# Peptides against a protein of PDB entry 1Y74, part 14

Target 1, 57 residues: chain A of PDB entry 1Y74
Amino acid sequence: LGLERDVSRAVELLERLQRSGELPPQKLQALQRVLQSRFCSAIREVYEQLYDTLDIT

## One batch from the design tools (peptide; made by RFdiffusion4, then SolubleMPNN)

Design b1_p12_7_s3 (from b1_p12_7, 7 letters changed)
Fold by OpenDDE base, seed 1:
Formats: structure tokens, sequence, C-alpha cells
Structure b1_p12_7_s3 (fold): chain B 57 residues (1-57), chain A 12 residues (1-12)
């Protein structure tokens, strides 16, 4: 699955985008915070567990 | 732009 890895990569890319100034950083930062939140982690964990047990493709 | 593309690819 690699969802955790994908989220981590997304956060990294958001950081780079923020530094580049290519886009307004505020919304990017907000998204980054959401992705790093415990809420997001909990949802991800549930998803991954269900994915593994139910084999949802 | 490449960073945006990579983000989109992850999201898809």
Amino acid sequence: as target 1 above (57 residues)
Amino acid sequence: SELLRELVEIAE
C-alpha cells in the first residue's frame, strides 16, 4: 500500500512548494498540517487496516 | 510545476 510513505512524500513536496514561493504558502501549510495531524494518521491507520483485512483494491 | 505534478500523482 505505502499510504504512509505517500503522505510523507506529499508533506515533503508541500514544504518545497512553500519555500519556492510558486504558490501562496498559507493554504499549502494548512494542508501540510492536516496531513500531519493525528486525525489524518488515525484515518490512515483505519484505512490501511481495513485494506489489509478486506483486500479492498 | 514538477512538484505540483508529483503531488497530483500521489493524490491520484
Scores: peptide ipSAE 0.062, ipTM 0.635, DockQ to the pose 0.094
Fold by OpenDDE base, seed 3:
Structure b1_p12_7_s3 (fold): chain B 57 residues (1-57), chain A 12 residues (1-12)
Amino acid sequence: as target 1 above (57 residues)
Amino acid sequence: SELLRELVEIAE
């Protein structure tokens, strides 16, 4: 699903932003940790399950 | 700049 890919891409971009120094890395790292957390993983799983159920494509 | 742009696109 696109959501998983988008989350993975977001994490990748956050890592690059942290290394680039364009922004203070602290908040970027915190956001990255959230996106990689079990909490977000669980939410994503629920979303994907609902998507599979409701998608009429 | 480009990285920020891509992140914004994902967030939208």
Scores: peptide ipSAE 0.059, ipTM 0.633, DockQ to the pose 0.095
Fold by OpenDDE base, seed 4:
Structure b1_p12_7_s3 (fold): chain B 57 residues (1-57), chain A 12 residues (1-12)
Amino acid sequence: as target 1 above (57 residues)
Amino acid sequence: SELLRELVEIAE
């Protein structure tokens, strides 16, 4: 469904943004950690499972 | 600015 891919891409872009210095890195790093957290991973898994079972495209 | 634009695109 691409959610995992989108999260991975978001994390990558946040890392690049941190290195560019365009924005203060602290909040970007915090957001990156949230996206990589066990909580977000669990929510993503449930989300994808629901889409599979309910056949939502 | 391009990085921000791409992030916004993902979030939408």
Scores: peptide ipSAE 0.059, ipTM 0.635, DockQ to the pose 0.093
Fold by OpenDDE base, seed 5:
Structure b1_p12_7_s3 (fold): chain B 57 residues (1-57), chain A 12 residues (1-12)
Amino acid sequence: as target 1 above (57 residues)
Amino acid sequence: SELLRELVEIAE
């Protein structure tokens, strides 16, 4: 679904922001770690399953 | 700046 794509894009953008030095990298890195965590992946899976069941776009 | 804006857009 779109959520998987959006999360992947968000991680990519966070990585670019960290490299640019525009923002303090520690919090960005922490957020990136959360988005890449198994916990976040599990939540995303539940979310996507729910929307598949309800057929909500 | 544009990267941050895109992130905000995704979060909304």
Scores: peptide ipSAE 0.063, ipTM 0.639, DockQ to the pose 0.098

Design b1_p12_7_s4 (from b1_p12_7, 7 letters changed)
Fold by OpenDDE base, seed 4:
Structure b1_p12_7_s4 (fold): chain B 57 residues (1-57), chain A 12 residues (1-12)
Amino acid sequence: as target 1 above (57 residues)
Amino acid sequence: DELIRQLVELAA
C-alpha cells in the first residue's frame, strides 16, 4: 500500500500545475489544501492501519 | 488534447 506516496505525488503534480499557469491556480490550490488537511491525513492513516490489520488485498 | 498531453507529461 502506497497511499501516502500517492497523495504526496498528487500534491507535487498540483504544485507543478499551479506554477505552469495553464489552469486557474485557485481551485488547484484548494484541492492541494484538502489533500494536506489534517482530516485527509487522519482518514489515510486509519485506512492504512485497517489495510494492514484486515489484509485488504 | 494539448492539456491532456501536458498532464501526461507532468505525471510521467
Scores: peptide ipSAE 0.023, ipTM 0.481, DockQ to the pose 0.049
Fold by OpenDDE base, seed 3:
Structure b1_p12_7_s4 (fold): chain B 57 residues (1-57), chain A 12 residues (1-12)
Amino acid sequence: as target 1 above (57 residues)
Amino acid sequence: DELIRQLVELAA
């Protein structure tokens, strides 16, 4: 599980997409803010803990 | 388009 890394990479890509201007930047920025929010971090932590507990395969 | 491709690859 590399969720933290994937989220960080997603944010990086969103920043690059915003600078490129190839896509409408507003929705990209909104998604970036969500991914960087304390809410998203808290949910990620919960998910990671559950994953560690339940991934018995 | 390349950046979109990279994002899709990450999400897959």
Scores: peptide ipSAE 0.024, ipTM 0.544, DockQ to the pose 0.076
Fold by OpenDDE base, seed 1:
Structure b1_p12_7_s4 (fold): chain B 57 residues (1-57), chain A 12 residues (1-12)
Amino acid sequence: as target 1 above (57 residues)
Amino acid sequence: DELIRQLVELAA
């Protein structure tokens, strides 16, 4: 499960979008903050633990 | 769509 990597990649892409200036950065930054929040990290950890237990693959 | 093309380019 590469969820942590995928989230990190999403954050990277959001940073690039913010630097490009093609879009208003406020909402992009807000989304980045959400993805980096303790809440999202906790949910990710729970999901990964459940994934390991349930083997949903 | 230009936004989609930009996102694809960034993701590549």
Scores: peptide ipSAE 0.021, ipTM 0.490, DockQ to the pose 0.052
Fold by OpenDDE base, seed 2:
Structure b1_p12_7_s4 (fold): chain B 57 residues (1-57), chain A 12 residues (1-12)
Amino acid sequence: as target 1 above (57 residues)
Amino acid sequence: DELIRQLVELAA
């Protein structure tokens, strides 16, 4: 499970979108901040731990 | 739709 990598990639894409100017940057920044928040990180960590435990492969 | 298109374009 690469949630950390996927989230990091999402943040990168949001940064590119902000620089393109084709979308209002404020909403993109808000989403980026959510994805980088301690709250989101904590939830991600819990999920990853559970995923590792429940991985039945 | 435009947001999705832009994300796909940037991800490519």
Scores: peptide ipSAE 0.022, ipTM 0.520, DockQ to the pose 0.059

Design b1_p12_8_s1
Fold by OpenDDE base, seed 1:
Structure b1_p12_8_s1 (fold): chain B 57 residues (1-57), chain A 12 residues (1-12)
Amino acid sequence: as target 1 above (57 residues)
Amino acid sequence: ELEEVEALVEKL
């Protein structure tokens, strides 16, 4: 789904930004942890179910 | 790169 790809891309970019040192890595790492959390996965599953129900592509 | 992260997070 588009959401899974967007989350995966966001995590990839956050990992790059953490390695570059251009930004304080702790906040980027915290955001990455949120995006990879079980909570975020559960929300994604709810959205996926809603999209299936609403026939939103 | 950060702006792309912001734009991707805004879509969630």
Scores: peptide ipSAE 0.296, ipTM 0.816, DockQ to the pose 0.595
Fold by OpenDDE base, seed 5:
Structure b1_p12_8_s1 (fold): chain B 57 residues (1-57), chain A 12 residues (1-12)
Amino acid sequence: as target 1 above (57 residues)
Amino acid sequence: ELEEVEALVEKL
């Protein structure tokens, strides 16, 4: 749950930064695509399961 | 804003 919120917040900020034009949008968009990828979602699920198993908060 | 993105990515 914490990591999902962190990823969602990172994506929100990346979308804002792309709209501001302060930074080259292509690298920000590439990072956003990685964070929103099925691969990143699957990794997040594994990490969340590990944290739940290890009782790491 | 970028610093917050960096900090969030480092937690992954």
Scores: peptide ipSAE 0.302, ipTM 0.817, DockQ to the pose 0.546
Fold by OpenDDE base, seed 3:
Structure b1_p12_8_s1 (fold): chain B 57 residues (1-57), chain A 12 residues (1-12)
Amino acid sequence: as target 1 above (57 residues)
Amino acid sequence: ELEEVEALVEKL
């Protein structure tokens, strides 16, 4: 789904931004940890299941 | 780069 790709891209960009030092790394690292968490993955799975169920086109 | 992260997070 587009969501998994968007999460993976967001994590990649957050890792780059942390290495550049342009921004305070702590908030970026916290966001990355949330996006890579089992909680975020479980929510994504629920959304995927809901979209599969609700995507009654 | 940060703007792209913001736009991606808003889609979650």
Scores: peptide ipSAE 0.298, ipTM 0.816, DockQ to the pose 0.536
Fold by OpenDDE base, seed 4:
Structure b1_p12_8_s1 (fold): chain B 57 residues (1-57), chain A 12 residues (1-12)
Amino acid sequence: as target 1 above (57 residues)
Amino acid sequence: ELEEVEALVEKL
């Protein structure tokens, strides 16, 4: 499902934005930590299982 | 861009 790919892409972009210095890095780093958290991984797994069960394409 | 990050987060 595209969600894991979208999260991985969001993390990649957040790492680039932190290195560019265009934005205060602390808030970007906090968002990256949330996206990489065990909580977000567990929620993603539940959503993927629900989508598989409901056959939502 | 930050806009692409916002759009990706809105899909979650």
Scores: peptide ipSAE 0.290, ipTM 0.812, DockQ to the pose 0.550

Design b1_p12_8_s2
Fold by OpenDDE base, seed 3:
Structure b1_p12_8_s2 (fold): chain B 57 residues (1-57), chain A 12 residues (1-12)
Amino acid sequence: as target 1 above (57 residues)
Amino acid sequence: ELEEVEALVKRL
């Protein structure tokens, strides 16, 4: 799904930015943890199910 | 690269 791809791409970029040292890594790492969290995946699953059920055009 | 991260996060 589009959201899973966007999350995966965001995580990839955050990992690169953390390795480059161009930015303080702590906030980037915190964002990565949120995107990879069980909470984020559960919310994504709920939204995907709702959109499938409601067929919001 | 950070601008792309911001754009992706805004789409979530």
Scores: peptide ipSAE 0.339, ipTM 0.829, DockQ to the pose 0.513
Fold by OpenDDE base, seed 2:
Structure b1_p12_8_s2 (fold): chain B 57 residues (1-57), chain A 12 residues (1-12)
Amino acid sequence: as target 1 above (57 residues)
Amino acid sequence: ELEEVEALVKRL
């Protein structure tokens, strides 16, 4: 689903930005932790189920 | 690269 891909891409970019040192890595790492959290995964699962149910066409 | 992260996060 698009949401899972978007999260995965966001995490990939956050990891690159942390390695570049252009930005304070702590805030980027905190955002990455939120995106990879069990909570975020559970919310994504709910959204995916809703979209699967609503995508009746 | 940060702008792409911001755009992706706004779509969540």
Scores: peptide ipSAE 0.346, ipTM 0.831, DockQ to the pose 0.557
Fold by OpenDDE base, seed 4:
Structure b1_p12_8_s2 (fold): chain B 57 residues (1-57), chain A 12 residues (1-12)
Amino acid sequence: as target 1 above (57 residues)
Amino acid sequence: ELEEVEALVKRL
């Protein structure tokens, strides 16, 4: 399952976008904080376990 | 780019 990798990639890109200054950094930082939150981590873990159990391709 | 971030977030 690629959710952890996809979240990690999204965070990496958000950090780059914040450094480039092309976009208002505050909204990007807020999204990064959401993706790195305990809530998103817990939900990701549940989803990964469900997908593994249900064999959803 | 922002489009790649949007695509990744839509997959979650």
Scores: peptide ipSAE 0.338, ipTM 0.826, DockQ to the pose 0.547
Fold by OpenDDE base, seed 5:
Structure b1_p12_8_s2 (fold): chain B 57 residues (1-57), chain A 12 residues (1-12)
Amino acid sequence: as target 1 above (57 residues)
Amino acid sequence: ELEEVEALVKRL
């Protein structure tokens, strides 16, 4: 689903930004941890079900 | 790249 791809892309970019050192890594790492959390995955599943039900892409 | 992250997070 589009949302899963968007989360995966966001994590990829956050990892790159942390490696570049252009930005303070702590906040980027915290956001990455949130996006990769079981909580975020559970919320994503709910939203994906809603998108499927509402036929929203 | 940060702008893309921000845009992606706003879509969640």
Scores: peptide ipSAE 0.345, ipTM 0.830, DockQ to the pose 0.597

Design b1_p12_8_s3
Fold by OpenDDE base, seed 5:
Structure b1_p12_8_s3 (fold): chain B 57 residues (1-57), chain A 12 residues (1-12)
Amino acid sequence: as target 1 above (57 residues)
Amino acid sequence: ALEEVEQLVKEL
């Protein structure tokens, strides 16, 4: 499913933005922690299960 | 940084 990939790319983006130093890192780091959290992973799993069940293209 | 961000967004 594209969502796992998209979340992984969003995390990679946030890591690169934090390393650039052009933006205040604290909010970016907080968002990264949310995206990498077990809570976000559980929501993704539920979404993927629903997607597979409902076959909503 | 912006160009790298734009490239990463295009790959989503």
Scores: peptide ipSAE 0.040, ipTM 0.611, DockQ to the pose 0.118
Fold by OpenDDE base, seed 4:
Structure b1_p12_8_s3 (fold): chain B 57 residues (1-57), chain A 12 residues (1-12)
Amino acid sequence: as target 1 above (57 residues)
Amino acid sequence: ALEEVEQLVKEL
């Protein structure tokens, strides 16, 4: 299931954008914190469990 | 740096 990988990749991209200094880092860091939050992790886990259970390909 | 991000997004 690609969702964990896609979230991890989105976080990596946000970290690169923060290090570039081309954009104000505060909003990017806030978004990274949301994506790494327990709430998003719990939603992802439920989504992956439902996806596996429902055999949605 | 944005070009690197654009390249990395195309790999998704």
Scores: peptide ipSAE 0.038, ipTM 0.598, DockQ to the pose 0.111
Fold by OpenDDE base, seed 1:
Structure b1_p12_8_s3 (fold): chain B 57 residues (1-57), chain A 12 residues (1-12)
Amino acid sequence: as target 1 above (57 residues)
Amino acid sequence: ALEEVEQLVKEL
């Protein structure tokens, strides 16, 4: 599952966008906080468990 | 910057 990597990359991209100043940073920072939240991690863990159980390729 | 991000997303 590339999900952890993809989330980490999404956070990196959000940080770059915040530093550019081309977009209002508050919503980008809020999205980053969601992606780094315990809630997002718990959903990821559930997804990984389901993936292992269902053997979805 | 947005275009650079769009290009980087295509590489995921």
Scores: peptide ipSAE 0.039, ipTM 0.602, DockQ to the pose 0.174
Fold by OpenDDE base, seed 3:
Structure b1_p12_8_s3 (fold): chain B 57 residues (1-57), chain A 12 residues (1-12)
Amino acid sequence: as target 1 above (57 residues)
Amino acid sequence: ALEEVEQLVKEL
């Protein structure tokens, strides 16, 4: 599963967008904090476990 | 630049 990588890449993109100053950084920073939260990590782990169990490949 | 972000999204 690329989900951990995709989340990490989404965070990197949010950090770049915050540094560009083209957009108000507050909402981007809030989204980054959500993606890096223990809650989001726990959901990701459950999803990955379910995927590994259900993946018939 | 938004163009840099667009390029980086295509690499996902």
Scores: peptide ipSAE 0.034, ipTM 0.588, DockQ to the pose 0.113

Design b1_p12_8_s4
Fold by OpenDDE base, seed 2:
Structure b1_p12_8_s4 (fold): chain B 57 residues (1-57), chain A 12 residues (1-12)
Amino acid sequence: as target 1 above (57 residues)
Amino acid sequence: ELEEVERLVREL
């Protein structure tokens, strides 16, 4: 599924934005931490399992 | 201002 790749890409983009200083670095870092959280990973795994089940139907 | 955001959105 593309979602793990999309989350990894979103984290990379947030790191680039944080380095530019054009946006509040603390908010970008907070969003990056949310995307890398065990909670976000658990939701992703459930979504991936449901998607795989629905694509077989 | 936000030129890097615009660049990064175009790279998606």
Scores: peptide ipSAE 0.021, ipTM 0.470, DockQ to the pose 0.106
Fold by OpenDDE base, seed 1:
Structure b1_p12_8_s4 (fold): chain B 57 residues (1-57), chain A 12 residues (1-12)
Amino acid sequence: as target 1 above (57 residues)
Amino acid sequence: ELEEVERLVREL
């Protein structure tokens, strides 16, 4: 499953964008916090479990 | 310029 890796990469990229100062850091930080939230993680885990169970190639 | 965003999107 790639989704955990892709979310982790998205968080890393959002941290780089926050450090560049080219974008308002508050919105990037809010998105990072959403992606790292227990709710987002739980939905990801359910999606991953359903994907593995349904053998959606 | 959003050059950093464009660079980061290419690194996905």
Scores: peptide ipSAE 0.022, ipTM 0.476, DockQ to the pose 0.113
Fold by OpenDDE base, seed 3:
Structure b1_p12_8_s4 (fold): chain B 57 residues (1-57), chain A 12 residues (1-12)
Amino acid sequence: as target 1 above (57 residues)
Amino acid sequence: ELEEVERLVREL
């Protein structure tokens, strides 16, 4: 499962978008903080474990 | 206006 890598890539892209200044940085920063939160990480870990267990083909 | 977003989406 690549979800950890995809979340890490999403955070990197949000940081680049914040630096471009083309978009209001507050919403991008809020989303980045959510993706980096312990809560999001715990949900991701549970989702990865359940996906591996439930064999969702 | 969204050119940066479109560029970043193409890099995924």
Scores: peptide ipSAE 0.021, ipTM 0.469, DockQ to the pose 0.107
Fold by OpenDDE base, seed 4:
Structure b1_p12_8_s4 (fold): chain B 57 residues (1-57), chain A 12 residues (1-12)
Amino acid sequence: as target 1 above (57 residues)
Amino acid sequence: ELEEVERLVREL
Protein backbone atom coordinates (compact mmCIF):
# COMPACT_ATOMS: atom_id res chain seq x y z
CA LEU B 1 0.00 0.00 0.00
CA GLY B 2 1.24 3.51 -0.91
CA LEU B 3 -0.78 5.40 1.77
CA GLU B 4 2.18 5.93 4.15
CA ARG B 5 4.25 7.20 1.19
CA ASP B 6 1.38 9.44 0.00
CA VAL B 7 0.98 10.96 3.50
CA SER B 8 4.77 11.51 3.70
CA ARG B 9 4.67 13.20 0.25
CA ALA B 10 1.71 15.38 1.33
CA VAL B 11 3.72 16.51 4.43
CA GLU B 12 6.74 17.34 2.18
CA LEU B 13 4.50 19.40 -0.15
CA LEU B 14 3.02 21.28 2.85
CA GLU B 15 6.58 22.10 4.04
CA ARG B 16 7.46 23.50 0.57
CA LEU B 17 4.25 25.60 0.58
CA GLN B 18 5.13 26.96 4.05
CA ARG B 19 8.66 27.93 2.85
CA SER B 20 7.36 29.70 -0.31
CA GLY B 21 5.39 32.19 1.86
CA GLU B 22 2.64 32.43 -0.84
CA LEU B 23 0.05 30.97 1.60
CA PRO B 24 -0.73 31.66 5.30
CA PRO B 25 1.68 29.21 7.06
CA GLN B 26 -0.56 28.60 10.13
CA LYS B 27 -3.25 26.58 8.25
CA LEU B 28 -0.60 24.56 6.36
CA GLN B 29 1.21 23.80 9.65
CA ALA B 30 -2.10 22.77 11.28
CA LEU B 31 -2.82 20.35 8.38
CA GLN B 32 0.75 18.96 8.62
CA ARG B 33 0.22 18.35 12.39
CA VAL B 34 -3.08 16.53 11.66
CA LEU B 35 -1.40 14.27 9.04
CA GLN B 36 1.45 13.50 11.53
CA SER B 37 -0.97 12.90 14.46
CA ARG B 38 -1.27 9.52 16.23
CA PHE B 39 -4.98 9.57 15.29
CA CYS B 40 -4.25 9.90 11.54
CA SER B 41 -1.55 7.20 11.78
CA ALA B 42 -3.95 4.82 13.59
CA ILE B 43 -6.66 5.36 10.92
CA ARG B 44 -4.02 4.71 8.21
CA GLU B 45 -2.91 1.45 9.89
CA VAL B 46 -6.54 0.23 10.20
CA TYR B 47 -7.17 1.10 6.53
CA GLU B 48 -3.99 -0.74 5.45
CA GLN B 49 -4.93 -3.84 7.51
CA LEU B 50 -8.47 -3.88 6.08
CA TYR B 51 -7.14 -3.42 2.53
CA ASP B 52 -4.64 -6.29 2.93
CA THR B 53 -7.39 -8.51 4.48
CA LEU B 54 -10.15 -7.72 1.94
CA ASP B 55 -7.81 -7.86 -1.13
CA ILE B 56 -9.49 -4.77 -2.62
CA THR B 57 -8.02 -4.54 -6.12
CA GLU A 1 -1.71 33.48 -6.99
CA LEU A 2 -1.38 29.67 -6.55
CA GLU A 3 1.68 29.09 -8.81
CA GLU A 4 3.52 27.06 -6.12
CA VAL A 5 0.39 24.90 -5.48
CA GLU A 6 0.03 24.27 -9.23
CA ARG A 7 3.75 23.34 -9.45
CA LEU A 8 3.49 20.97 -6.46
CA VAL A 9 0.33 19.29 -7.89
CA ARG A 10 2.26 18.65 -11.16
CA GLU A 11 4.99 16.91 -9.06
CA LEU A 12 2.52 14.35 -7.56
Scores: peptide ipSAE 0.021, ipTM 0.469, DockQ to the pose 0.109

## One batch from the design tools (peptide; made by RFdiffusion4, then SolubleMPNN)

Design b2_p13_1_s1 (from b2_p13_1, 7 letters changed)
Fold by OpenDDE base, seed 4:
Structure b2_p13_1_s1 (fold): chain B 57 residues (1-57), chain A 13 residues (1-13)
Amino acid sequence: as target 1 above (57 residues)
Amino acid sequence: ELQRLLEEVAAAL
């Protein structure tokens, strides 16, 4: 599903932002950790299961 | 560079 890909892309972009040095890295890293957290993963799994079951276009 | 990266993040979500 697009959600896993979109989250992975967002994490990649956050890593690029951290490496650019144009922003303080701490908040970007914190956001990255949230997106990679067990909580977000669990919500993603529930979403994907519901999406697959309901076949929402 | 910063604006481009922010726009890319916004487009990914």
Scores: peptide ipSAE 0.136, ipTM 0.705, DockQ to the pose 0.077
Fold by OpenDDE base, seed 1:
Structure b2_p13_1_s1 (fold): chain B 57 residues (1-57), chain A 13 residues (1-13)
Amino acid sequence: as target 1 above (57 residues)
Amino acid sequence: ELQRLLEEVAAAL
C-alpha cells in the first residue's frame, strides 16, 4: 500500500541526507532505524489491515 | 540542497 512506499521513500531520503554531510548522521540514522523498526512495521500492518477492512479510500 | 531534501522527507511522511 501507499504507506509502505512512503516509509521506504522516507528511508531513502534519510540515507541521502546522511550522505550529504550537511547534518550529523547519528540522529538521521536513529530516525531511519525507527522507521525500519518492528514497532513501525507492526503499526503499518495494523493500519493497512484496518484500511482494507474499513475501505476508507 | 539540505532544504530540498527536508521538504522531500516531509512530503513522503
Scores: peptide ipSAE 0.142, ipTM 0.710, DockQ to the pose 0.080
Fold by OpenDDE base, seed 3:
Structure b2_p13_1_s1 (fold): chain B 57 residues (1-57), chain A 13 residues (1-13)
Amino acid sequence: as target 1 above (57 residues)
Amino acid sequence: ELQRLLEEVAAAL
């Protein structure tokens, strides 16, 4: 769904930011880890299923 | 470069 793609794009951008070295990488990496965590994936799956069922536009 | 990357993040939202 759109949310999975948005999360993947956010991770990609965080990787670029980390490689640029213009920002302290630790917080960026922590955020990346959160977005890639099984916890966030499970929450995303639940929300995606709920909104697929409810068809809330 | 930082400004460009921030604009890319903003464009993804």
Scores: peptide ipSAE 0.118, ipTM 0.685, DockQ to the pose 0.068
Fold by OpenDDE base, seed 5:
Formats: C-alpha cells, sequence, structure tokens
Structure b2_p13_1_s1 (fold): chain B 57 residues (1-57), chain A 13 residues (1-13)
C-alpha cells in the first residue's frame, strides 16, 4: 500500500520535472516509464505480499 | 524549486 503510493508520487514529481523544462526530459521520461512498467508493478506486488506475510508496517 | 523536486523524488524512491 505505501509503496504504491510512493511510486505514484515519484511518477507525479517526474512529470512535473519534465514539464518544467529545467532538465533534459528523455532520462526523466525513461525513469517514469520504468516506474510504470509491468516489471516494477510485479516487484511491488511481491514486496507487498512479503510485508503482508511478515506483518511489517 | 528544481532541487526540492529532485529531493522529493529521491525520498519517494
Amino acid sequence: as target 1 above (57 residues)
Amino acid sequence: ELQRLLEEVAAAL
């Protein structure tokens, strides 16, 4: 739950950075795509399952 | 502003 929110926040911030034009957008966009990838979603799911199992807040 | 946003990204990851 927390990790999904943190990833979503990171993506939002990367979008703001891209729109600002203060940095080359290509690397920011690449990082955004990685964070939104199915791979990262799968890793997040595994992470959340582990925390559910271990009862770690 | 840029530095703040970079720090917020780093803190979220």
Scores: peptide ipSAE 0.143, ipTM 0.712, DockQ to the pose 0.082

Design b2_p13_1_s2 (from b2_p13_1, 6 letters changed)
Fold by OpenDDE base, seed 4:
Order: C-alpha cells, then sequence, then structure tokens
Structure b2_p13_1_s2 (fold): chain B 57 residues (1-57), chain A 13 residues (1-13)
C-alpha cells in the first residue's frame, strides 16, 4: 500500500538530510526512530486493514 | 541542499 512506501521514502529523505550535515542530526534521527517505531507500524497495519475492508478507491 | 530535499518531498506526495 502507498503508506508503507511513503514512510520508507520519508525515512530515506531524512537519511539524505542527515548526511548533508545542514541540520542537527539528533532531531532527524529522532524523527526516523518515530517513523520506524512499532506505534507507526501498528497504525499502518490498521490503515491497511481498513483499506482492504472499505475498498477505498 | 534542503531546497532539493523539499522538492523531492513535494514530487513524492
Amino acid sequence: as target 1 above (57 residues)
Amino acid sequence: ELEELLREVREAL
């Protein structure tokens, strides 16, 4: 589903930004950890189940 | 650059 791809892309973009050194790396790394957290994964699982059930076109 | 990242984000959404 699009959400897994979008989260993965967001993490990739944050990694690029972290490597550039233009921003404080600690805040970027904290955001990456949030996006990769079990909480965000659980929300994604619920979203995927709802999407499959509701057949949202 | 941050501007290039923001462009890539905008294109991905």
Scores: peptide ipSAE 0.023, ipTM 0.538, DockQ to the pose 0.067
Fold by OpenDDE base, seed 3:
Structure b2_p13_1_s2 (fold): chain B 57 residues (1-57), chain A 13 residues (1-13)
Amino acid sequence: as target 1 above (57 residues)
Amino acid sequence: ELEELLREVREAL
């Protein structure tokens, strides 16, 4: 599903931005931790299951 | 650069 890939890409982009030093790294790291959290993963799984069930294409 | 990141985000959408 696209959402898992999009979240993974968002995390990668946040890591690149953190390494650039252009922005405060702590906030970027905090956002990355949120996106990688079990909570976000559980929401993603529910969303993916509902999307597959409801055929919201 | 932030501009390059924003370009990559825009290309991923």
Scores: peptide ipSAE 0.023, ipTM 0.535, DockQ to the pose 0.064
Fold by OpenDDE base, seed 5:
Structure b2_p13_1_s2 (fold): chain B 57 residues (1-57), chain A 13 residues (1-13)
Amino acid sequence: as target 1 above (57 residues)
Amino acid sequence: ELEELLREVREAL
């Protein structure tokens, strides 16, 4: 589903930005950890199940 | 660069 790809891409982009050193790395790493959290994964799984059930195009 | 990142995000949406 598009959401898993978009979350993975957002994490990759945050890693690139962290490596550039232009921004405080600690805040970027905290945001990355939130996106990779069990909470975000559980919401993604619920979204995927609802999408498959409701066939929302 | 931050500007390049924002461009990549805009192209992905």
Scores: peptide ipSAE 0.023, ipTM 0.536, DockQ to the pose 0.067
Fold by OpenDDE base, seed 1:
Structure b2_p13_1_s2 (fold): chain B 57 residues (1-57), chain A 13 residues (1-13)
Amino acid sequence: as target 1 above (57 residues)
Amino acid sequence: ELEELLREVREAL
């Protein structure tokens, strides 16, 4: 689904921003960890299952 | 640049 790709893209963008050094890397890394957390993954799975069931494109 | 990143985020949404 689009959401998994969007989360993966958001993580990639946060990694690029972290490497630039323009922002405090610790906060960016914390956000990246949140997006990759089991909690966010579980919410994503529920969301994806609901939308797959509803056939909402 | 942060502005370029924000543009990429906007294009991905």
Scores: peptide ipSAE 0.023, ipTM 0.544, DockQ to the pose 0.068

Design b2_p13_1_s3 (from b2_p13_1, 8 letters changed)
Fold by OpenDDE base, seed 2:
Structure b2_p13_1_s3 (fold): chain B 57 residues (1-57), chain A 13 residues (1-13)
Amino acid sequence: as target 1 above (57 residues)
Amino acid sequence: ELERLLAEVQRAL
């Protein structure tokens, strides 16, 4: 679904920023960990289930 | 690179 792809893209972008050194790497890594967290994955799973059930375009 | 990220985020909105 779009949300999984968007989260994966956000993580990829954070990894690029982390490698550039323009921003504090620890904060970028913390945000990346939030996006990859079990909590975020659980919310995404609920969202995907609701999306499939409600057929919201 | 930050500006590039912001432009990519803005395209996703």
Scores: peptide ipSAE 0.030, ipTM 0.534, DockQ to the pose 0.072
Fold by OpenDDE base, seed 5:
Structure b2_p13_1_s3 (fold): chain B 57 residues (1-57), chain A 13 residues (1-13)
Amino acid sequence: as target 1 above (57 residues)
Amino acid sequence: ELERLLAEVQRAL
């Protein structure tokens, strides 16, 4: 589903912001780690399966 | 870069 792509895009944008130096990198890196966590990926996986079953559009 | 990110979000809405 598009959610995996959207999370991957969000992580990419956080990496760009970290490299720009415009913002303190620590909080951006922490958010990136949360988005890449097993917990976040497990919730995404459940969401995508439910979406396919329930046709939530 | 932050302004660019905000502009990308704005285009997605």
Scores: peptide ipSAE 0.029, ipTM 0.519, DockQ to the pose 0.066
Fold by OpenDDE base, seed 1:
Structure b2_p13_1_s3 (fold): chain B 57 residues (1-57), chain A 13 residues (1-13)
Amino acid sequence: as target 1 above (57 residues)
Amino acid sequence: ELERLLAEVQRAL
């Protein structure tokens, strides 16, 4: 699913940024945790189900 | 580099 892929890519990019040490990792890690949270997953599932139902091209 | 990350984000969008 497109949104799942985009979230996974965002998490990957945040992990790379954390490992680079160029920025304080704590806020990046917090954002990563939010994106991987059950809340965000539930919203994603609803969004994806609506997209499937509405047959949005 | 941060610039590399931004370029990767731009490719993902």
Scores: peptide ipSAE 0.028, ipTM 0.540, DockQ to the pose 0.066
Fold by OpenDDE base, seed 4:
Structure b2_p13_1_s3 (fold): chain B 57 residues (1-57), chain A 13 residues (1-13)
Amino acid sequence: as target 1 above (57 residues)
Amino acid sequence: ELERLLAEVQRAL
């Protein structure tokens, strides 16, 4: 679904930003960990279930 | 650069 792809893309962009060294990596890494957390995965799952149920385009 | 990241975000939208 779109949300899974968008989260994966956000993580990829955060990894690129961390590798650039232009910003302190700690906050970027923390945000990456949040996006990859079980909490965010559970929210994504709920969203996907609602998407399937409501047929939201 | 940060500008390149922003351009990549814009392309992803």
Scores: peptide ipSAE 0.028, ipTM 0.532, DockQ to the pose 0.064

